# Peptides against a protein of PDB entry 7Z53: the designs that were tried, part 18

Target 1, 150 residues: chain A of PDB entry 7Z53
Amino acid sequence: PRIKNQADCIPFFRSCPACPGSNITIRNQINALTSFVDASMVYGSEEPLARNLRNMSNQLGLLAVNQRFQDNGRALLPFDNLHDDPCLLTNRSARIPCFLAGDTRSSEMPELTSMHTLLLREHNRLATELKSLNPRWDGERLYQEARKIV

## One batch from the design tools (peptide; made by RFdiffusion4, then SolubleMPNN)

Design b1_p10_8_s1 (from b1_p10_8, 5 letters changed)
Fold by OpenDDE base, seed 1:
Formats: structure tokens, sequence, C-alpha cells
Structure b1_p10_8_s1 (fold): chain B 150 residues (1-150), chain A 10 residues (1-10)
């Protein structure tokens, strides 16, 4: 639909079409996600995103957590840094950006946000326990081993 | 862990 007031527009982009061959009668979308069960909703399907989802300030193998808010001491998803943040545009008074997760839909539904948050907490729990069990492991190994378990 | 969580939710 057309929105005249662009200041209140939420930017939505149509998925890119998959064009596998000469038969273009049925429009399908490109799958940009990994094709196997790897918890890509937590870790991302692309390396730049995966790095942005990590806490790179230490060697603990942790995922990044929210720096402004906690849930009674428990971690929340970090905020994204979108040019045109739909969460900020939806509720300008709240001034709460969209969450950053491996799946871009992490802020679409509270239930989905909760699942992403749960898995983030689980990863960080696992990484912490793995560090306790293996004090000499570096952050990369801790991250990868926790990722394998998740 | 993910598989277990998904199984518990189903």
Amino acid sequence: as target 1 above (150 residues)
Amino acid sequence: ALALILAALS
C-alpha cells in the first residue's frame, strides 16, 4: 500500500524471487538461511551477522546481550542498529529499537522474541559452564562448542 | 538443546 507520510512509514521489502530456470510462472523466494539445523535463528546465517551477535570484548565465547535492559538480572537480546528501525517507528514514545538476533523476525512477535532470548541465555549458560570445565579454552572454542550443543 | 526445547514445545 501507498503511504503518503514517509516519516511514519515502516520499511518493508519484498523477498527476492528465486529464478531457478526458464519456468518463471510461479514466484518463489530465495532462502537466505542455512539449509540445515544449526540454530541459525540464534547465530545468524552470515558471518558478519554472526560476529555482530557475539560478545567480542572478551574470550568467554558469549553472545552479545542487551546493555540497557535486563529481565530481573537475566540477559535480553541486544538491540539492532537499523537505519530505519521499524520498532522505533512503530512506537516513538517507547524509544526501544528492534532486537538483534540471527533471525531478522526476532522482534515481530513476543513469543518469537522470547524464544530467541531463551536460546541466547542457554548459549551463554553453556559457554559459561564450558569455560568452567575447560579454563584454557579460548573464546572461539567456547563459542563454537556452545553453538554445537544448542 | 534446541531439539529438546522444540520437542518440549510440541
Scores: peptide ipSAE 0.019, ipTM 0.427, DockQ to the pose 0.019
Fold by OpenDDE base, seed 4:
Structure b1_p10_8_s1 (fold): chain B 150 residues (1-150), chain A 10 residues (1-10)
Amino acid sequence: as target 1 above (150 residues)
Amino acid sequence: ALALILAALS
């Protein structure tokens, strides 16, 4: 074998297979997140995270935005509140936490952060427009309808 | 990286 020292190995585990059907010849793994393409990278795949990503201070159906920084008046991703925040450890002088998004990798690279920021802005734009068109909609409906569009 | 992002977007 190419690797002689087992200590140099990174453990990887094969995903559990999905239930095979009569016409399935290829082994597919179980999808343990969401059943369809639903922008879970923006909204999260779990209810607690999804709730944390929302602005729950009003009935506008908005996603939470950064409270410390803006991009020329445009929203940025909110900061996460991690106990051991790797972003705080990376640059102790800057003291900037990681961003909170549906995907925990949102802070790995600027391009990914930008995409998450864009989609957050788009959701909030949509929710705002939907509120204008449907003044009687509550925050939950606004959020869900905007989410469906994104 | 985050500091640079915020600086670029501020």
Scores: peptide ipSAE 0.000, ipTM 0.308, DockQ to the pose 0.011
Fold by OpenDDE base, seed 5:
Structure b1_p10_8_s1 (fold): chain B 150 residues (1-150), chain A 10 residues (1-10)
Amino acid sequence: as target 1 above (150 residues)
Amino acid sequence: ALALILAALS
């Protein structure tokens, strides 16, 4: 290795390569998240996260929304509950936690946060409309159908 | 829907 003093190194593990054939000229990583475009940035790619992103207090198939703030009556992303929340360190006086979304980068910049918020609102809009059209659908059905449309 | 929304925001 180029660097002899490993104490100055940051531990980093490369993703496992995808080896589709014997003559590989370009190293691609194995996709271990989702197999297709399924808006996993909104819904999460793992079941525990997906459950945390949902409003499970009713059978409306809604995503969880912020419980402290709204944008003129419109939903905002819920806050995360991080052990060491970096957003709380950005402005210690404001005491605003990071947002919770399927993509952990949702709080990196306002533009990305806004995009996630828009998709959250769209899901909940769709779920609400689907409930109106199909009153007998349960929360799981509403959630999944809205997710498919998004 | 995602593709349409993202296209509109780009």
Scores: peptide ipSAE 0.022, ipTM 0.476, DockQ to the pose 0.020
Fold by OpenDDE base, seed 3:
Structure b1_p10_8_s1 (fold): chain B 150 residues (1-150), chain A 10 residues (1-10)
Amino acid sequence: as target 1 above (150 residues)
Amino acid sequence: ALALILAALS
C-alpha cells in the first residue's frame, strides 16, 4: 500500500460481481441501489437501513435526528455507529462520527451533508403537517405519505 | 420535491 500510516486506513470493499450465468467474461458490479427516482439517498435502498433512519419511538412518521447537536434549534442528521468510522479516523481530535443517511457518502463533503439535512428537515416538516391534517394516521402512514411528497 | 430540486440545479 502507498499509505504509510496504516492505522488510519479507511476500510474499503470492492463491489460484488454480477454473474448472469453466460459466457460473459467481463466483470460487472451488482447494483445495490433502487433503480428509480425515489429519494433513496434519504430513505435508503434496503429495509434494515430504512428502519434505522426512522424515529421509531413514536407514531409521528419522522426520520431520526441527531441527539447531540442541533443547528439553532433545527435538526441535524443522526450519527452512524460504524466500527471503523472514517470520520473519527480522519480527525481524532474533533471526535465527530459520520452521519447516517440513505446514501453512505453523506459525510464526504459539506455540500452533500447539507442536502441530506435539508431533505431530512423537509420530510419531518411534511410528516408534522400531515399529522396535523390527519390526526388518526399512524406513524407508518405519515412516513409513507411524506416520502411520496419528497 | 426531489424532481424540482434536480430541475433547479440543472
Scores: peptide ipSAE 0.024, ipTM 0.471, DockQ to the pose 0.019

Design b1_p10_8_s2 (from b1_p10_8, 8 letters changed)
Fold by OpenDDE base, seed 3:
Structure b1_p10_8_s2 (fold): chain B 150 residues (1-150), chain A 10 residues (1-10)
Amino acid sequence: as target 1 above (150 residues)
Amino acid sequence: PLLDILLALL
């Protein structure tokens, strides 16, 4: 074996393969995400996640925001609720959980976190403006129309 | 639409 130190081996599991046809020589993984540009990194690709990303306490069509922190009065991404939170494990002194977004990578890089934050703010801005223009729209309509603009 | 603009800037 090329690697002599087996004590430092990291367990690695491959994603499930797509259905092998008789003539398919290339192993591809199953894609569980939407393949079109729809801001699924913000809204999620699955309905349960999409609901968890929304502020369901009112009919304003807003995305959920951080309840502990703000940036000069501006919203930040909400925290996730993970049993073994990798963000807490990597820096126990900071005690900052991972962020919740439509993309699970939202806490991996500050640049990505910033982009998610900007799009969150823009969605909520749009939903607020749409509510002003259309007072009779419910939270679902506001959410969907804001999502179409993002 | 906004995302399209952002992608165009990359």
Scores: peptide ipSAE 0.028, ipTM 0.645, DockQ to the pose 0.021
Fold by OpenDDE base, seed 4:
Structure b1_p10_8_s2 (fold): chain B 150 residues (1-150), chain A 10 residues (1-10)
Amino acid sequence: as target 1 above (150 residues)
Amino acid sequence: PLLDILLALL
């Protein structure tokens, strides 16, 4: 190996390849999350996370929003409740926790945060509109129908 | 569907 000190190596494991179709020469990795574009970065890929991302205080099918901050009256991503929150550890003076989203990277870059925030707002808009159109729908149905549109 | 549109714009 070109690197003599193994302590300087970052262990990096290559993802398992998906079986290519008969004419696909491109090595794709196995997708172990969701099999289609389903906004899992917004909704989460796991049920416990998906529940934590929802506003469960009502039957409006909404995603949870930030309770401390708003952007000119518009929703922001909720804060996560991490034991060892890297955002709090990075800047202890600011005391701003990481954002909670379906993608754990939502707080790594402002661009990602912005996209997650946009999709959060859109979900909540859709759920609100769906509630107005369908007053008898419960929160689960509103959430799922809004999710299908996103 | 909306996400598909957004991804197509990226």
Scores: peptide ipSAE 0.018, ipTM 0.560, DockQ to the pose 0.031
Fold by OpenDDE base, seed 5:
Structure b1_p10_8_s2 (fold): chain B 150 residues (1-150), chain A 10 residues (1-10)
Amino acid sequence: as target 1 above (150 residues)
Amino acid sequence: PLLDILLALL
């Protein structure tokens, strides 16, 4: 460590730099997720999560939506199925589970939840439009093409 | 691309 006296310091460590040997003046962090802006917060960065976020009951390429609640006929994020659901534990009276999204933080703040909800709605809108334009496309193609547009 | 556009507008 550069600072030996830690008595007067709050231990705050910055993320590891990517490519420490480059003449690049801009210090980038190591990215352990996706390499580009691909809406991984919506779709997930891991295949098991990505599958859980999809509506697999049909070939429409849709994301999963809430089965209990809607916003004036508009989709809401699906609930997660956590054994020890922190949302159920924090507010026992409401009995509202945490939302399932590509980002685990989707239930931590309303602004993030709203953004996830908006992008889910946009994906499903795009997938629906793509299906109308391309009736022969299967659910996988519709999902991937809608994802590419988002 | 849509997200890129949205981020560019912020």
Scores: peptide ipSAE 0.022, ipTM 0.560, DockQ to the pose 0.030
Fold by OpenDDE base, seed 1:
Structure b1_p10_8_s2 (fold): chain B 150 residues (1-150), chain A 10 residues (1-10)
Amino acid sequence: as target 1 above (150 residues)
Amino acid sequence: PLLDILLALL
């Protein structure tokens, strides 16, 4: 790192470059996301992340919700579990971790956080209604069917 | 599908 004093530095990593075999010197970043519109910002593009975003304590097909806070009885995004949490580092007094979502940028802009929260609530609503309509569906089926509707 | 509708409304 160029900065020697890292006591209060945010561990922000630059996206990996795409290195095409062309003579083009313009740096492009690699796309690590799914190539189609699939709400991967909510569900994640990778299986380990997708599992971490789910409530696996039951067979209801729900996404995980915040365990510390609610918005007038409504769900909020769960907190992430980062070793060096940039949200904790930027405001040490607030002691609020970054939110966990399918997109890592969910905590950088309140508008994104709000949209992710809305879609999380909608998924959980859909999964709940689908369970009511289809009592024999397991948690995986409920999760996948709700995801398809979102 | 719902996301597509929401995106279309933006």
Scores: peptide ipSAE 0.025, ipTM 0.611, DockQ to the pose 0.021

Design b1_p10_8_s3 (from b1_p10_8, 6 letters changed)
Fold by OpenDDE base, seed 3:
Structure b1_p10_8_s3 (fold): chain B 150 residues (1-150), chain A 10 residues (1-10)
Amino acid sequence: as target 1 above (150 residues)
Amino acid sequence: ALEEILKALS
C-alpha cells in the first residue's frame, strides 16, 4: 500500500550492493511491506546469534553493521560467515555473501532484508540518542532500551 | 518504532 506518513519513514536508497539475487527495487520492497513483522527477528531469538548481531567493540549498545558496504553513508546489515554460503553459490559473479540477521531468511527475501536494514538503522539511531541523554549507561543498557523502543 | 513504520506503510 501507499506510504501515508512519510514522517515515520526511515531513508532507504535505491541501490544496495550487498543484496544478492534481487531484482526488486527499493520502492517495490517498501511497498511490499504490508504484513506485520516481529522486530524481535532483527535481534535474534537465541543468545549466541544476538551477541553476533551486536557491536561489541564499544559500549554504545549498537548493532553490528556491514564493514564493506554502506548505502549512501547509511548502515547495511553485516555479512554472515558461512562456509558454503548459498548467496555466493546463487550468483558467483556477484560475490556477495548472505547477510547476518535475526532471521536466517533475510537474504532470501529482499523485503525482509530491507525491513531488517531499516530497523538496524533505527536501533542504532535510538541507541545514539539514548547515549546522549544518558551518558553513563553502558552498552548493555543502551542496547536493551533501544530494543524496547524499536 | 516498528508499529509506526507499519502504520506509515498501511
Scores: peptide ipSAE 0.034, ipTM 0.525, DockQ to the pose 0.040
Fold by OpenDDE base, seed 1:
Parts: sequence; structure tokens; C-alpha cells
Structure b1_p10_8_s3 (fold): chain B 150 residues (1-150), chain A 10 residues (1-10)
Amino acid sequence: as target 1 above (150 residues)
Amino acid sequence: ALEEILKALS
């Protein structure tokens, strides 16, 4: 709900209220997520891309990870499969293709690559935890719930 | 989670 005291601040929604006492009208706040973060750069804004970014080999709701490389045991973004891969053309000796991500800028800016990688890891961590808490959830449910939390 | 990650990276 929107806060009542707006004298010195902009209007925003409060977290869920908690009223421990029946005779007390003062509301306590609890920490809760009340908004969705736009993470389309991670998940993709188009359905075909979104599907390609997911691990479809199981029902764990995971995002796809790199099949060739890891970062000290941690996941990296999967490679894209481009016919004319600009990353391969830029540095022919390295022979490292562009990463596949929610937006095409992932391989253009190292900062974005790092951010996408962190969010990939976080999603997969959340999905794994949700699976542990809810063993009967299928991959779609796990994926969507983890996506909402990110 | 994104907001928390961004805060941790800043």
C-alpha cells in the first residue's frame, strides 16, 4: 500500500504491514519484494530467444550455461551459434564466439558480460533452492519463480 | 535479487 506520510518524500508502496497488537494502530513494516525487476537482458524479451537461453534438458528451471568453459567452477554464459560471428571475426586467434544472452550487447561490453554472468548464476542458484523447497514443481514453475525473484 | 546484486557490486 501507498504510504500515508508523504510530506517530505515521493509516493511509494510500502511492504506488507504487520500489526501485532489489536489495540495498536501503528503498523510495522516487513521486508518484502513488492516490484518486479526488468531482467529482460538476462532472460530475453522474445520467446524464441528466451527458450534458447534455458536448459531444456531437464525440469530444473535452469538457464543454459557454457558447455566448454567454467570460471573456477562457476558457470559462464553459453556461446551463441552465429554463422558470421562478429566475435570470432574480431579476434581470429582467440577463436571465442559471442556469448548468448538476453540482449545482443552481452559480448560487446565486458561489464555487461559480467553482469549477465552473475545474474545467470543467481537464477540457477534460486532455481536450485526452489527445487529443494518445492520438489514437485516442474521446470516451468521453477524457471518462472526464480525469474520473478531476480 | 538484481537490486541486491547491483548494490553489492557498487
Scores: peptide ipSAE 0.040, ipTM 0.555, DockQ to the pose 0.023
Fold by OpenDDE base, seed 2:
Structure b1_p10_8_s3 (fold): chain B 150 residues (1-150), chain A 10 residues (1-10)
Amino acid sequence: as target 1 above (150 residues)
Amino acid sequence: ALEEILKALS
């Protein structure tokens, strides 16, 4: 698969350095993209993390979105709230913290971040559509149904 | 949907 939103300007800084042009980097990228099939990279495998990835301020079943930045009006991943944020240390002047996702690697490479962003948008799109079709569903139902569809 | 998205992006 090829990420089509490579031209989009997303505030991103790597938390971990990657060796440019190395075979290891290329293979890791491919493996990371392949791992998206189970969607755990988006929703989180642990319940506490999964809850933190959700928008809990309403009953719309949405995933949390970035509260500081958008991409031409479209959602971006929320920031994590780490005590010692490694992303802030990579570029002190940028002051961009690590993204919060189901996979802690979300801020290690732009390709991973981009894919997570797309899937975030898709989930929220689905949840919104499901709410329209089923207005009596609560947030938990909307979230779970959207998650299943993804 | 994820599979379809991945397929479309491939």
Scores: peptide ipSAE 0.033, ipTM 0.576, DockQ to the pose 0.029
Fold by OpenDDE base, seed 5:
Structure b1_p10_8_s3 (fold): chain B 150 residues (1-150), chain A 10 residues (1-10)
Amino acid sequence: as target 1 above (150 residues)
Amino acid sequence: ALEEILKALS
């Protein structure tokens, strides 16, 4: 493990705080972080969002990537297109909009942004590898298979 | 894949 101090824990509610019978759990840093990782947060839980998160310009089964910026050649999350983008309002000079992800909090929490970015890269890596291994697979098949492997 | 990523990060 990369985390040296396993005693550092983050409290987490397993149930809705407003609902009766909520359970409080304490996890270490890595476990707490993983508790926020959900496939729906990466791929979107709603079909319209899921489609917007995909690269529909080809049949490679890829998730959409940022068209303006890269991280030393590596993919970043695509930008959203919000009318009242809070990220744009936060720093008006930077003009950096919020990221588009399965969770609206992706731009608010650097940890989520990082994890989503990693999973985006992993998905696209898998899809690329699957395309190489199965050249006849279409984009839908590649996307679904990569999604299942993630 | 997520499992492997988590292992690599641990």
Scores: peptide ipSAE 0.028, ipTM 0.570, DockQ to the pose 0.025; fails the geometry check

Design b1_p10_8_s4 (from b1_p10_8, 8 letters changed)
Fold by OpenDDE base, seed 2:
Order: C-alpha cells, then structure tokens, then sequence
Structure b1_p10_8_s4 (fold): chain B 150 residues (1-150), chain A 10 residues (1-10)
C-alpha cells in the first residue's frame, strides 16, 4: 500500500477502471455483476464465489453460516478468508474478519450486513422447508429452488 | 420473489 500508516486509514480498495474510450476525463468503474435481478448480492455472480457461499458439507442446499458466532442461536454470515483482511486491519483488537457474501460490501455497512444476514436466514429457512416437502430433492435442487424464491 | 418485494417497498 502507498500509505504506510494504516492505523489512520479505513482500508478501502479502489475498483478497476472501465475503458472510457476517447473520453478519459471521467473514471468509471468496471461492473462485473449479473445484469438481471437474481439476488447476486447474496449468492454471488461467479461460480467460485457461489460455491464458497454454500454449505457443501451436506445435501440440504444451505448457504454457509458462521462457524464461530451466532446471534442468540441464529445464523450469521460466514467469514471470508482474505490474505490482507481489511476488517482485521481496521480494528486489530476485535479480531473480526470480513464477512463473506455475494457483495463485497457486506462488511462495509452494518445495514447491508444485516440484510445479507436476513436473506441468508431466509434462504436456509426456505431450503429446510423445501426439504421437508420434497425429501427426495438433492442439495443442488434445494439450493436453486430456494434461490429462485428469494 | 422476496427480493422483488423488497425492491418494491424501497
């Protein structure tokens, strides 16, 4: 990083610029998200991320949940595994990594974190209910059907 | 469906 004194910084990272064509006076950011409304902020727009957001330990079609913390027994977002985790750098004493979600902003605003958490819980609720209604459905189908409902 | 509802309420 350019700034060495990271204690006085909020570690935001700048997005890559989009090609401006002939007009280089305005910097636009690349948008790599899916163009349709698909709750990609929850599920991710890319397959590797989507897989990391899922609980792949069973065939229940669930999204991954935090393995260290719960909210009065309710699920929280899983932590990401970043080499240089900005959340860890922001408050070194708290030792709380950034959350993993389909939207990289999930840990930047508590409001967004809350919404992600609620949608995570709703997906898992739906998947669980769908499993009870359709016991023969595998995890992939449960996941996709719950995703469609969300 | 739920996301559509949330967007409509926003």
Amino acid sequence: as target 1 above (150 residues)
Amino acid sequence: ALLDLLQALA
Scores: peptide ipSAE 0.025, ipTM 0.514, DockQ to the pose 0.022
Fold by OpenDDE base, seed 4:
Structure b1_p10_8_s4 (fold): chain B 150 residues (1-150), chain A 10 residues (1-10)
Amino acid sequence: as target 1 above (150 residues)
Amino acid sequence: ALLDLLQALA
């Protein structure tokens, strides 16, 4: 065998296949989280995470934004509060923690980070606009409606 | 809607 020491092997488990409803030949795994397209990478799939991703300091239905940094006045993803934050451990001098997003991989790839940032900004833009159009809506309504639009 | 668009473009 190519791998002589089995202790060096990384165990991988194949996801269960989804039952094909059509004659599609592509093997798809079962989605055990949410709908196929629901922006869960932005909003989170779990309620505690979803709540942590929101700005709960007001009734504007906004997602939380970074409190330390901005990009030319534009919002950045909030930092997470992780024990043994891998981002902090990677470069001690930088002292930049990992970003908090619905997708835990948000800090692993710049492209993904950028996408999350974009969608966060869009949500907050939408929520702000919805508030303007519907001043009587509370934060929950604004959040949910903006989420639906995203 | 935006996500749908993004996925359509990807």
Scores: peptide ipSAE 0.016, ipTM 0.506, DockQ to the pose 0.036
Fold by OpenDDE base, seed 5:
Structure b1_p10_8_s4 (fold): chain B 150 residues (1-150), chain A 10 residues (1-10)
Amino acid sequence: as target 1 above (150 residues)
Amino acid sequence: ALLDLLQALA
């Protein structure tokens, strides 16, 4: 993308023009995507959040995963640490905190949760593969390269 | 790149 810093940007898209071969004065357009998937939801758009989303306990370039729960051995989103956690307040008996993600809505919509979880797993898979291919790469490089691939 | 690919295939 031309603009790398998207923290203060709202993505709006215009359909690309379709040039007709005829002398029609009407500017036709090709079909445009009605939805957009932004990796910023996974990685965070702010540096403090981005750091919190990373596994900083090693040099593997991984994103942080849930430390309490797994999905049949597969990673889940890590929990956030909120003073007044709305997820805890919603179901006080379950005592399940909100997920930590680049998008605060990740705990509100299961669709987003699933997407973030999927991309989290993909990032960590990529980082793991990159580590095996490039054993001398440090965690920062692994993280950045995996992020670029995602 | 993966997201771009997914969007291109959609």
Scores: peptide ipSAE 0.024, ipTM 0.490, DockQ to the pose 0.036
Fold by OpenDDE base, seed 3:
Structure b1_p10_8_s4 (fold): chain B 150 residues (1-150), chain A 10 residues (1-10)
Amino acid sequence: as target 1 above (150 residues)
Amino acid sequence: ALLDLLQALA
């Protein structure tokens, strides 16, 4: 290998190929994301991820927020829990893990991180307002209605 | 609604 320091290598796996036609020579990958406009980059396309992105400690229909850091009282994205965390590998002295979002690319660029943060805050704002207007709604109803508005 | 706005700005 061209890289001598393999201790800093990030594991990377190639996507599975889609089914080719009889005369198709170009390899295409399987798309596991939802194929309609549903803000799945915020909420996730798979149920296990979607549950991990939610605050399940109450019935307020909120998305999970960072437990270590805030921005003047405003929420930040929660941290992921990766075994080989590429964010930790990038800067070992900073010791800041990757963020968790519906889109796994949320920590790759500041612009995307900021957009996810804004939509997280907006969802939680909407859920809070919906709870005030509809006190009898449970957390699932609040979450789904706020998700529809976003 | 917000996603629609973002797509309109793209």
Scores: peptide ipSAE 0.024, ipTM 0.553, DockQ to the pose 0.022

## One batch from the design tools (peptide; made by RFdiffusion4, then SolubleMPNN)

Design b1_p11_1_s1 (from b1_p11_1, 7 letters changed)
Fold by OpenDDE base, seed 2:
Structure b1_p11_1_s1 (fold): chain B 150 residues (1-150), chain A 11 residues (1-11)
Amino acid sequence: as target 1 above (150 residues)
Amino acid sequence: IEVSADANRYA
């Protein structure tokens, strides 16, 4: 049955199914995510996205942080700029857009959002420490070295 | 850091 009150819905589209052959009673879906080993959920799997996730305003190798909100002084994920932002549809009055992360599901689950936030903070912590240890490193070197550690 | 951040509340 169709849910008529769309204000209480999170708009998701069903992905293509994966058929395991033996168990067709449980519908699985195709996984389009990259391996977690490279932390692409944090840094992005594509170069344009990866650049958008970085703080390009300085040479500190930092990931971008939210410019509107902080958690008691601690960084939060930056907001995305979606034409049709599904997060804005979940609560029209709150007007909180989706977070921007390497994983497009970053705003779907609080657990996922929290993990991405923690890893964001960890990267920036590492980059800061690496800058202290290696003052001559530029932003690209700091970013890449911190990314390797994460 | 090699951490799986792929959370699944239905798993």
Scores: peptide ipSAE 0.012, ipTM 0.499, DockQ to the pose 0.034; fails the geometry check
Fold by OpenDDE base, seed 4:
Structure b1_p11_1_s1 (fold): chain B 150 residues (1-150), chain A 11 residues (1-11)
Amino acid sequence: as target 1 above (150 residues)
Amino acid sequence: IEVSADANRYA
């Protein structure tokens, strides 16, 4: 018997099956991943969020970085602007807001925070390099091309 | 890394 209460179900979307042209009894999905690390969450899955993650003060195609803190000169994730910031409530004396990232869990897991930070730095590095190689590229192209490489 | 003088691809 299948679960009849839909509220008890977690929706999963099944990827397309691989069709290798052989009589395979076990269904395998097509691997559409080109990298072991999915950097899609660095950029956000929604356009409004994606725009908020970008540095729009110039045409360098950069992701926004923290304006208050750096790690030995290296960029950190920008802070979010939450109405009720749970990170501020955990330690009021620290006054450290939650990070803004493509993944809402970025402030929950240090390893995830680190990965997002790393990939943010890599994106900005790539965008900077692409700007050097292609001085006439605008910010949108730099951003998109860097995103594809990451 | 792609090198191009065309800046209008994503404009």
Scores: peptide ipSAE 0.014, ipTM 0.468, DockQ to the pose 0.049
Fold by OpenDDE base, seed 3:
Structure b1_p11_1_s1 (fold): chain B 150 residues (1-150), chain A 11 residues (1-11)
Amino acid sequence: as target 1 above (150 residues)
Amino acid sequence: IEVSADANRYA
């Protein structure tokens, strides 16, 4: 292979094709996302990921936030835990891992990262307000209701 | 809320 350091290879898998008919002239990928409307880019389209994106330390229905860094007191996306973290590999001196979000591309470009950050903050804001309005709601209810609003 | 899901200019 062209790349000699195989230990630092980033796993890359081609998406499965969508084959709805016999006349396949255009290769389309299977849509693995739940929907556009449900903000799956924020919450994740898979349950294990969705759980990892949540703050499970309390019953406030919050999304997890970065535990190392804040932006003037405001939340940042939590870090992912990837085997071969491309963010760490691209700049080893910085030692900043990729962010964790519903969209795996959250760290691909600053524009996307910022959008995820804003939506993270918005969810947590909504959940906080919902908690104040409905103090007896548990974390699951708060999370789901906030998710619906987003 | 409904927002643009992809900030990629080619999306």
Scores: peptide ipSAE 0.020, ipTM 0.545, DockQ to the pose 0.033; fails the geometry check
Fold by OpenDDE base, seed 5:
Structure b1_p11_1_s1 (fold): chain B 150 residues (1-150), chain A 11 residues (1-11)
Amino acid sequence: as target 1 above (150 residues)
Amino acid sequence: IEVSADANRYA
């Protein structure tokens, strides 16, 4: 920043300017709108839940995926194991359990279901890429680093 | 969520 002494500054952020060469009087802005999603609920805020959301069968740092269904080859959220599963009770003929996710509402709100699913896929993609780049990393490291990137 | 391309920094 141009201001050297920031001790007396009030934080005020804006996107960077983008001035065209043909007309310097026009001040455009570089698009500062980046994709940002709070993915905290994807991973679960409680440690026991967070562990249950992970694939602990290997050292790939992956989140658990549905073992019964896929979406045209893409991962879906894993199912929960509730004693009285409200999803099963809602439509008894469908026999589809509730999803296991960081947000308990993941099976109630399709928007959340979709978001959790997308972020699940992204995490696993990142973890896979990180494993390729860093083959010595264990599952915990891969999980944490992918989590930070998401 | 950050830019996925940032993963390249770990190479």
Scores: peptide ipSAE 0.016, ipTM 0.533, DockQ to the pose 0.039; fails the geometry check

